Peptides against a protein of PDB entry 8YVU. Designs and how they scored, part 162

Target 1, 39 residues: chain A of PDB entry 8YVU
Amino acid sequence: PQLCYILDAILFLYGIVLTLLYCRLKIQVRKAAITSYEK
Target 2, 160 residues: chain B of PDB entry 8YVU
Amino acid sequence: TWLTVLKKEQEFLGVTQILTAMICLCFGTVVCSVLDISHIEGDIFSSFKAGYPFWGAIFFSISGMLSIISERRNATYLVRGSLGANTASSIAGGTGITILIINLKKSLAYIHIHSCQKFFETKCFMASFSTEIVVMMLFLTILGLGSAVSLTICGAGEEL

## One batch from the design tools (peptide; made by RFdiffusion4, then SolubleMPNN)

Design b2_p24_4_s2 (from b2_p24_4, 16 letters changed)
Fold by OpenDDE base, seed 2:
Structure b2_p24_4_s2 (fold): chain B 39 residues (1-39), chain C 160 residues (1-160), chain D 39 residues (1-39), chain A 24 residues (1-24)
Amino acid sequence: as target 1 above (39 residues)
Amino acid sequence: as target 2 above (160 residues)
Amino acid sequence: as target 1 above (39 residues)
Amino acid sequence: LVLILGLLTTLLLKETEELVRKLL
């Protein structure tokens, strides 16, 4: 039971970090697309 | 270039496969050190009795190492060898998942038969612990299989 | 306890999906960067 | 951050290669 909760906490933290990285990457893609459209 | 990107992804997948194998080996070693699986009644630890953490970890480690070596040396013969090893690791991973699912079913059946409402009973605690370890091993095996399949697809793409 | 295992499975699946999406987005960013460098 | 991750992966690859060389 304690191991399950620890695993849940790790997976949750991993999911948050991945979501933040994905958001940052998505913003970068959008900026690159805008810059390529202005050229 | 696109090729340099794929190369970096292959290296990352190989490292991930080795890491997964090492984690599986560590879990197997810890379980073997803490619990005498041979004296545990029932098939709750059937995956451990079969030595899955050991042979599975070895296969994944070999596959990951071959993938890394193949990528570094850029030799056609090593690419074929890596593809073969990744295919073998994928088959081993699939077999491991099957064994783990069977073990999980047995563990769940054991918990249901013994009416494990009282978590503090030693038998129920062991069954729950076994189930938790089997689930963790199942997740690691799925991750290893995913990496091996990805490396196999990348290797097949290089041969075409 | 059973709910914890179900949560683990959902979080694990979410992690896999996010990883795949991140890889796809990373490939798109790299393609966009190459296209911008050739211009 | 991507560069740091790339450097970390390169270091891990180097350690893995050394381990393989020791095993062979």
Scores: peptide ipSAE 0.474, ipTM 0.801, DockQ to the pose 0.039; fails the geometry check
Fold by OpenDDE base, seed 4:
Structure b2_p24_4_s2 (fold): chain B 39 residues (1-39), chain C 160 residues (1-160), chain D 39 residues (1-39), chain A 24 residues (1-24)
Amino acid sequence: as target 1 above (39 residues)
Amino acid sequence: as target 2 above (160 residues)
Amino acid sequence: as target 1 above (39 residues)
Amino acid sequence: LVLILGLLTTLLLKETEELVRKLL
């Protein structure tokens, strides 16, 4: 059970990091799309 | 071009596979260092007794490395070698998953037999710990297999 | 305790899905970058 | 960030290649 909670914490952290990366990537896609549209 | 994307994907998949392998090795070594699996009663750590974390990690590492080398050198002979290694790693991953599932079933059965409502009993704790590790290893193995299969598909696509 | 394992499974699945989405998004960024470069 | 990730992956790839070269 304690190890499960540790695993949950690690997975949760991983999920947060991935979400942040995804958000950043999504912003990049949007920026690239905007730049492509303005060109 | 699609080729440059695939190349970057192959590199990423290779790195992911190596990382997965390293994590599996780390878990395997930690478990082996903390627990003498040979002295543990029952088949709770049957996957560890089978040495799966070690050989599985080696196969995944080799597959990932070969994929990376193949991509870097862009040599036709390496593509075939990488494809072979990825296929072997996929087979190893499948075997590992099977072993882990069997281990998981045994661990669950052990927990059930001991009616582990009290987690503070050493046996129940060990069984739960084993189950958790096996689940983690199973997930890592699935990830490794996914990477290996993806690399295999990419390699097969390059040969066509 | 059982809830912890369920949470682990959910978080793991979430991680996989996020990874796939991240990969797809990365591909989209690359496509957008290529299209912007060819224009 | 994708560039940084690409750079990190490239660095990891280089390290892995060096490790493979050491092992072979």
Scores: peptide ipSAE 0.492, ipTM 0.809, DockQ to the pose 0.041; fails the geometry check
Fold by OpenDDE base, seed 3:
Structure b2_p24_4_s2 (fold): chain B 39 residues (1-39), chain C 160 residues (1-160), chain D 39 residues (1-39), chain A 24 residues (1-24)
Amino acid sequence: as target 1 above (39 residues)
Amino acid sequence: as target 2 above (160 residues)
Amino acid sequence: as target 1 above (39 residues)
Amino acid sequence: LVLILGLLTTLLLKETEELVRKLL
């Protein structure tokens, strides 16, 4: 039971980190799309 | 550039596979050091008795290492060797998943039979702990298999 | 305890999906960078 | 952080490659 909660904490942290990275990457894709539209 | 991207992804997948293998070995060694599995009655630790954390981790490590070496040397013979190793690692991972599922079923059955309402009973605690470790190992094995399959697809794409 | 295992499964699935989406997005960013370099 | 994780993974890969090179 304690290991399950530890795993949940690790997975939750991983999920947060991935979400932040996904957001950053999505912003980069949007910037690249805008730059390609202006050319 | 796309090849450079795929190469970076291949390196990352190889490292992930090695890391997964190392974690599996660490869990296996910790369980073997803390618990004398040989003296535990029942098949609760059947995956450990089968040596899966050891041989599975070795196969994943070899596959990851060969993938990295193949990428660095850019030699056709190494690409074929890496593809073969990744395929073998994928088969080993599939076998490991099967063993872990069987172990999980046995562990769950044991918990059910003993009506483990009292977690303070040594047998119930051991069965619960084993189940948790097996679940963690199963997740790691699935991740390792996913990386090995991805590396195999990348290697097959380079041969075409 | 059962809720913990369910949460682990959900978080694990979420992590896999986010990883796949991140990989796809990374490939898109790289393709956009290549297209900008060929122009 | 993904870049750092990728870099750490690349470093671990290099160490593993060096270990394999020492074993072979």
Scores: peptide ipSAE 0.496, ipTM 0.809, DockQ to the pose 0.042; fails the geometry check
Fold by OpenDDE base, seed 1:
Structure b2_p24_4_s2 (fold): chain B 39 residues (1-39), chain C 160 residues (1-160), chain D 39 residues (1-39), chain A 24 residues (1-24)
Amino acid sequence: as target 1 above (39 residues)
Amino acid sequence: as target 2 above (160 residues)
Amino acid sequence: as target 1 above (39 residues)
Amino acid sequence: LVLILGLLTTLLLKETEELVRKLL
């Protein structure tokens, strides 16, 4: 049971980090799309 | 270029495979050092008794290393070797998943038969701990298989 | 304990989906960067 | 994290290449 909670914590942290990276990439794609539209 | 992107993805997949293999080896060695599996009654650690953490980790490590070497040297013979190793690693990963599922079923059956109402009993605690480790190893094996399959597809795409 | 294992499975699936989405987004960013460099 | 993982992968790759060069 304690190992399950540790695994949940690791997976949760991994999910948060991936979400932050995804958000950063999405912002970069949007910025690139806006720059291409102004040209 | 698209080729540079694919190369970076191959490198990332290879490292992910090596990392997965190292984690599996670490778990295998920790379990073998902490628990004398030979003295544990039942099939709860059947995957460990079969040596899956060791041979599985070796296959994933070899596949990852070959993929990395193939990417760096950019030689046609290494690409073929990496493709072969990744295919073999994918087959090994699939076999490992099957073994782990069988072990998980046996572990769950053991827990059910012993009616583990008292989690503080040493046998029930060991069975639960084994089940948790097997589940973790199953997840790692699925990740390793995913990386090996992805590397195989990338290698096959380079040969076409 | 059973809820913990279900949570682990959901978090694992979420991690895989996020990784795939991140890869797709990274490919899009690279395509956009190449298109902007050729202009 | 992907960049850090990529950097760690590149470092591990360099170490592996150095080990292979020493062994060959």
Scores: peptide ipSAE 0.481, ipTM 0.804, DockQ to the pose 0.041; fails the geometry check

Design b2_p24_4_s3 (from b2_p24_4, 17 letters changed)
Fold by OpenDDE base, seed 3:
Structure b2_p24_4_s3 (fold): chain B 39 residues (1-39), chain C 160 residues (1-160), chain D 39 residues (1-39), chain A 24 residues (1-24)
Amino acid sequence: as target 1 above (39 residues)
Amino acid sequence: as target 2 above (160 residues)
Amino acid sequence: as target 1 above (39 residues)
Amino acid sequence: LVLILLLLTLLLFKETEELVRKLL
C-alpha cells in the first residue's frame, strides 16, 4: 500500500512535468508559425 | 501573438479550474450522501466537516468563470477582477491543501492504531476509503492551485 | 490498496498519452524549424 | 463504492482532458 502511494506521487509529478513541457512546446510551435507567417 | 496564446491558455486554465472545482464538489456531495460524517467516530473526515469541498469548489469555480469572462470581454476592469479572484482562489487552495494534509495524517494514524488487518471491519474500510478520497482531493486541489497561480501570472502580465 | 492500483493505472495511461502528444508536438516544432531555415 | 468513486474520478478526468482539447 505505501509503495502504491509513492508510485501515485511519482506518476502525478511526471504528469505535471509532461504538461508543462507540452505547454512550452506548444508555445514554441506557435512562435515558429508566427515567424514563418511574418516572412 | 504571444498575448493571444496566453489568452487561450487562460481560458483553458479557467475551464480546468472550473472542472476541478466541479469534481471536488461531486466528491464532497457523494461522500456526504453516502456517509453520515456526523456519526463517524474520529477526525477521519475533518476536511469534509470543515466544508472544504464546498467552499474550495466555489472559489475555484468563481476564479475560472472570471478568467473566462475576462478573456471574452477583453476589458481591463475584468482582468483586475480575475486577478483578485485568482489570488483568492490560490489562498483558498493553499488552505485546502493544509486541511487535507492534516486529514490525511489523522486518517493514516487511525488506520495504524486500529491495526486494520481485518479490512472487512466497517471502521477500517471507512478509514481506508476516507484516506483514498482525501488523497484524490489533495491532487485535485494541487491542480486547482496550479491553474489559479498560472491565471494570476497571466493576468498580472496583461496589466503590465 | 486496490484504489491505489487503479489510480496508478489511470496516471500511467495519462502519462503515456501525454508522452505521445509531446512527441507529436516535438515533431511539429522540428518541421516548423526546418521550414523557417529553408526561407 | 471505492470502485464507483474511482470510475467517477476517471470520468471527470476524461472530461477535463476533453475540455482541455476543446480549448486548445
Scores: peptide ipSAE 0.544, ipTM 0.832, DockQ to the pose 0.092; fails the geometry check
Fold by OpenDDE base, seed 2:
Structure b2_p24_4_s3 (fold): chain B 39 residues (1-39), chain C 160 residues (1-160), chain D 39 residues (1-39), chain A 24 residues (1-24)
Amino acid sequence: as target 1 above (39 residues)
Amino acid sequence: as target 2 above (160 residues)
Amino acid sequence: as target 1 above (39 residues)
Amino acid sequence: LVLILLLLTLLLFKETEELVRKLL
């Protein structure tokens, strides 16, 4: 049971980090699309 | 384009905040309906006894709604109002996290004192359940705080 | 304790989905970078 | 609940993608 709570915390942190990375990557894709349109 | 992206992010953050608030309200309502917190010995449900799910959810809901309205109307006065509401919600979230951490510590201490190896003992089950609910509420509060802080930063950026 | 395991399962699934989305997005960024270099 | 949050996040993501497609 204690391992479960630790796993929850790790998975939660991982989820947050992945969400942030995904947002950053999405912004990069959008920037790349904009720069391709201005060319 | 960046402003449009930021605007979409603000709306998303506002919706996330409202959702977090609704989830907190749902959990609060379920806990209040299933458990008679007044009859539980100790401060295992101190956060619920303090009404945190209710007032916290209200603050987050108001902040999220104001953020969405501010984004939609694009009015300077609404931006300031949203910034204020998001700041207040961030403070409320921080306070909520503190309360939840204290509750979690009490719950863990209770489990430790009762040496809850026997999960089927009513006291141990209640303490474990309380701990689980508090952890869930803590995660939701962190998410709400993150959204409120993000909205505050976005709002501050629009005022500059 | 049982709720913790359910939460773990959900968070794990969420992490997998986010990882897949991140990988797809990363591939898109790479493709966009390659197309910008060939121009 | 986490599943609902995930579904909502996915829905929001899809809406965001659709909005991006409309802007693009």
Scores: peptide ipSAE 0.502, ipTM 0.809, DockQ to the pose 0.264; fails the geometry check
Fold by OpenDDE base, seed 1:
Structure b2_p24_4_s3 (fold): chain B 39 residues (1-39), chain C 160 residues (1-160), chain D 39 residues (1-39), chain A 24 residues (1-24)
Amino acid sequence: as target 1 above (39 residues)
Amino acid sequence: as target 2 above (160 residues)
Amino acid sequence: as target 1 above (39 residues)
Amino acid sequence: LVLILLLLTLLLFKETEELVRKLL
């Protein structure tokens, strides 16, 4: 049971970090798309 | 471009905050409906007894709604109002985290004292269930605080 | 304990989906960067 | 789940937009 809660915490942190990284990457893709259109 | 991205981020953060608030409210109502907290001995549900799921959810909901309204109207007074609401929600979130940590410590202490070797004992099951719910609420509160802080930073950036 | 395992399963699934989306988005950024270099 | 969360977020956003438009 203690291992399960530790796993939950790790997975939760991982989910937050991945969400932030995904948002950053999505912004980069949008910037790249805009730069390609100005060209 | 940066302003449009920040606006979309602000809207997304506001919606996330509202969603977090709604989930916290749902958990609060479910726990109150399923468990008669008044009949449970001990401080296992101290966060629920303090009404945190309700007032915390209200603060996060108001902050999220104000952030969305501020973004839509693009008015300086609304930006300040949203910043104030987000700051208040961030303080509320921090207080909620503190309460939940205290509740978690009490719940863990309760589990330790009762030497819950028999999982089928009603008291041990209730304490374990309470701990699980409190942990979930703690995670939701951290998410809500993260969204409120992010919205506060966005609002502060617009004033600057 | 059962709730913990359910939460672990949900968080694990979320982590996998986010990882796949991140990989797809990373590939898109790389493709956009390559297309910008060929122009 | 992220797609579902994104879809739910988009739906909630759209509903919130409609509610705010009705209030305003």
Scores: peptide ipSAE 0.487, ipTM 0.808, DockQ to the pose 0.056; fails the geometry check
Fold by OpenDDE base, seed 5:
Structure b2_p24_4_s3 (fold): chain B 39 residues (1-39), chain C 160 residues (1-160), chain D 39 residues (1-39), chain A 24 residues (1-24)
Amino acid sequence: as target 1 above (39 residues)
Amino acid sequence: as target 2 above (160 residues)
Amino acid sequence: as target 1 above (39 residues)
Amino acid sequence: LVLILLLLTLLLFKETEELVRKLL
């Protein structure tokens, strides 16, 4: 049970960081698409 | 080109496989260092007694390394060698998953029979700990198998 | 404790899906960068 | 942790790359 809670904490932190990275990457893709549309 | 993207994905998959193998080795060594598995009831730690964390991790590491080497040298003989190693690692991973599922069933049955409501009982603690470790190893083995299969498909696509 | 294991499974699946989406998005950014360089 | 995992993956990748370069 304690190991499960530790694993949950690690996976939760991993999920948050991945979500932040995904959001940053999505913003970059949108910026690249806008720059491609203006050319 | 699509091929350059696939190559980068292959390298990433190979690294993921090596990382998974290293984590399995770390868990295996920690369990062997903390617990004398020989004195524990054999059914709970059957996967550890079989040495699966060690030989499985070595197999996945070799497969991942061969995949990375094959991608770098772009030599036809290395592609075939990597394909063979990835196929062997996929088979080993499938066998490991089967062993881990059997061990998980035995550990769950043990916990159920002893009605392990009190975590402080040494036997219940060991059975619970074994179950947790086996579940973690099962997830890692599934990830390793997924990477090995993906690398095998990519290698087969290069041979066609 | 059973809820912890279910949460672990959900978080693990979420992590895999996010990793795949991140990889796809990274490929899209790279394709957009290559197209901008040819141009 | 993902950044650390990504950094660790990049470091392991770099070490694996160096090990492969040494073997090669």
Scores: peptide ipSAE 0.485, ipTM 0.807, DockQ to the pose 0.061; fails the geometry check

Design b2_p24_4_s4 (from b2_p24_4, 17 letters changed)
Fold by OpenDDE base, seed 4:
Structure b2_p24_4_s4 (fold): chain B 39 residues (1-39), chain C 160 residues (1-160), chain D 39 residues (1-39), chain A 24 residues (1-24)
Amino acid sequence: as target 1 above (39 residues)
Amino acid sequence: as target 2 above (160 residues)
Amino acid sequence: as target 1 above (39 residues)
Amino acid sequence: LILIFLLLTTLLFKETEELVRKLL
């Protein structure tokens, strides 16, 4: 059970990191789309 | 440009595959170092007894290395070699997944038989731990397989 | 403990989905960058 | 910013590759 909780914590952290990266990437895509629209 | 992107993706996938392989190897070695699998009653660690973490990790590592080398040297023979290695790694990954699923089923059955209401019992703890490790190894194997398949597709696309 | 395993499975699935989405988004960013460079 | 991010990604990738090479 403790190992399961540790795994959950790691997976949760991974999920948070991925979410942050995804958000950053999404913002980049949006910025790129805006820049493409202004040309 | 697209080739450069694909190349970077291939290298990234190769690195990911190597990393996955290394993690699998690390887990395999840790489990082998901490637990004497030979003394464990039952087939809870059947995947470890089969040496899957080791040979699977080796296959994934070789596949990833060949992919990186192939990408670096831009040699057609290396691309073919990488494709072959990735295919072999994919097969190995599939076999590993099968073994891990079997191990997982056995582990779950063991947990069920012991009616592990008291997780403080050593047997229940070991079965639970085994299940967790097997699940983790299964996930890593799926990731490795995914990377190997992706590399295979990329390599096949370059030969076409 | 069963809840922990379920949570692990959910988090794992989430991680896979996020990874796929991240890959797709990365491809989109790359495509957008290429399109911006041709311009 | 995209260039910086690409550069950072490339650097991270290179570091990861070097790490993998050191581990191998």
Scores: peptide ipSAE 0.475, ipTM 0.813, DockQ to the pose 0.048; fails the geometry check
Fold by OpenDDE base, seed 5:
Structure b2_p24_4_s4 (fold): chain B 39 residues (1-39), chain C 160 residues (1-160), chain D 39 residues (1-39), chain A 24 residues (1-24)
Amino acid sequence: as target 1 above (39 residues)
Amino acid sequence: as target 2 above (160 residues)
Amino acid sequence: as target 1 above (39 residues)
Amino acid sequence: LILIFLLLTTLLFKETEELVRKLL
């Protein structure tokens, strides 16, 4: 049971970090698409 | 374009807050339906006895709803109202986290004292169940607080 | 204990899906950057 | 999953809007 809770915490942290990175990357893609459309 | 992105993010955060509130409420109702918390000895369910799942869910729901309404009407008075509600929700979330941490400490202490090697003992089962529920509620509260804080920052940026 | 294992399974699945989406998005950003550099 | 999440978000948003309209 302790290992399960530790794994949950690690997976939760990983999920948050991945979500933040995904959001940043999505914003970059959108900015790149807008800059490409203005050219 | 940036405002449109922020608007979509604000809507998403508001919905996330409402969803978190609903999940917290569901957990609260399930626990209240399955367990007679009033007859449980000790402070293992102190967060439930304090009604945290109920009032916390209400605060998060109100904050999320106000955020969504503020974003839709684009009125300055609604932005202020949403900012106030998000701030109140953030405070409520912080208080909830504190209560849950205290409950978690008590639950862990109970498990440690009773040397819960026998899972089939009713007391050990209740303590383990309480710990699991408290951890889940803690995660949900952290998510709700994160959404409320993000919405507060967005609202403050619009007021400036 | 059973709830912990269920949560672990959900978080693990979520992490895998996010990783795949992140990889796809990263490839798209790289392709967009290359196309922007050739113009 | 993002599409499903967006769809669920949109549905929840619509339901919330309808609830707000009923309250208001």
Scores: peptide ipSAE 0.478, ipTM 0.804, DockQ to the pose 0.042; fails the geometry check
Fold by OpenDDE base, seed 2:
Structure b2_p24_4_s4 (fold): chain B 39 residues (1-39), chain C 160 residues (1-160), chain D 39 residues (1-39), chain A 24 residues (1-24)
Amino acid sequence: as target 1 above (39 residues)
Amino acid sequence: as target 2 above (160 residues)
Amino acid sequence: as target 1 above (39 residues)
Amino acid sequence: LILIFLLLTTLLFKETEELVRKLL
């Protein structure tokens, strides 16, 4: 049970980091799309 | 081009296979170092007794390495070799999943038989720990199999 | 205890989905960058 | 962690690329 909670903590941290990266990448895609539309 | 994307996906999948193999090997090594599996009575660690973390990690590592090499050299013979290795790794992964499921069932049965409600009992702790490790290995094996299958499909698509 | 395993499964699935979405988004950024370079 | 994992994967990939270049 303690190992399960440690795994949950690691997976949760991984999920948060992925979400932050996805958000950053989404912002980059939006910026690239805007730059492509203005040209 | 779509081919450049697939190439980058192949590299990513190959690296994922190698990483999965390394994690499985690390878990196997940690379990062997912390737990003397030879002295553990019962089939709770049957997957470890069968050496799955070792040979499974080797198969996935070889598959991942061949996939990376195949992508770099862009040679037809390497593509065939990678396809063969990925197929072999997929079979090994499937066998590993089967062994892990059997081990998981035995571990769960052990927990149920001993009514392991108390974490501090050594036998119950070991059974719970085994179950957790087997579940983690099962997830890693599924990831490795998914990567190997994806690489196999990509390699088969290049041969067609 | 059972909730921990369910949480692990959900977090694992979430991690896979986010990884796939990140890959798709990265492909879109690269396509947008190539299109911007050809203009 | 995915950027670190992607960075680590990119670093491991670069290191693997360098190792493969050395082997090749």
Scores: peptide ipSAE 0.491, ipTM 0.807, DockQ to the pose 0.061; fails the geometry check
Fold by OpenDDE base, seed 3:
Structure b2_p24_4_s4 (fold): chain B 39 residues (1-39), chain C 160 residues (1-160), chain D 39 residues (1-39), chain A 24 residues (1-24)
Amino acid sequence: as target 1 above (39 residues)
Amino acid sequence: as target 2 above (160 residues)
Amino acid sequence: as target 1 above (39 residues)
Amino acid sequence: LILIFLLLTTLLFKETEELVRKLL
């Protein structure tokens, strides 16, 4: 049971980090699309 | 534009905050319906006794709703109101996390004291269940706080 | 303990989905960067 | 799942909007 809670914490942290990376990447895609449209 | 992206993200964050609040309310309601917290010995459910699922969910719901309204009406006064509500929700989330951590410590201490070798003892089962619910609520509160902080940053960026 | 294992399963599934989405978004960023360089 | 999460978020947003409209 203690190992399960540790795993939950690690998976949760991983989920947060992936969400932040996904948001950053989404912003980059949108920036690239805008720059391509202004040309 | 960056503003259009942020606007879509604000809407998403606001809804996520409301969803988190609703899940917290559901957990609170389920715990209150299944468990007579008043008859439980000890401080295992201190977060529930403090009414955290209720007031925390209300603050997150109000913050999310104000963010949605601010985004829709695009009025400066609503942006300020949303920023204030998001700040209040962030403070409420931080307080909730603190209460939940204290509850977790008490619950873990209770489990340790009773040396729950007999998992089928009602007291050990209740303490374990409480710990699991509090952990779930802690994760939801962290998600809610993250959304509220993100909305606050977005709102502050619009005022600038 | 059983709830912990359920949470682990949900978080694991969430992590897999986020990883797949991140990979897809990374491919989109690369495609957008290539299109911007050819102009 | 992000699409499902976005869909769920959009549905919750619509419900929240409807609730706000009823309150207001």
Scores: peptide ipSAE 0.497, ipTM 0.814, DockQ to the pose 0.044; fails the geometry check

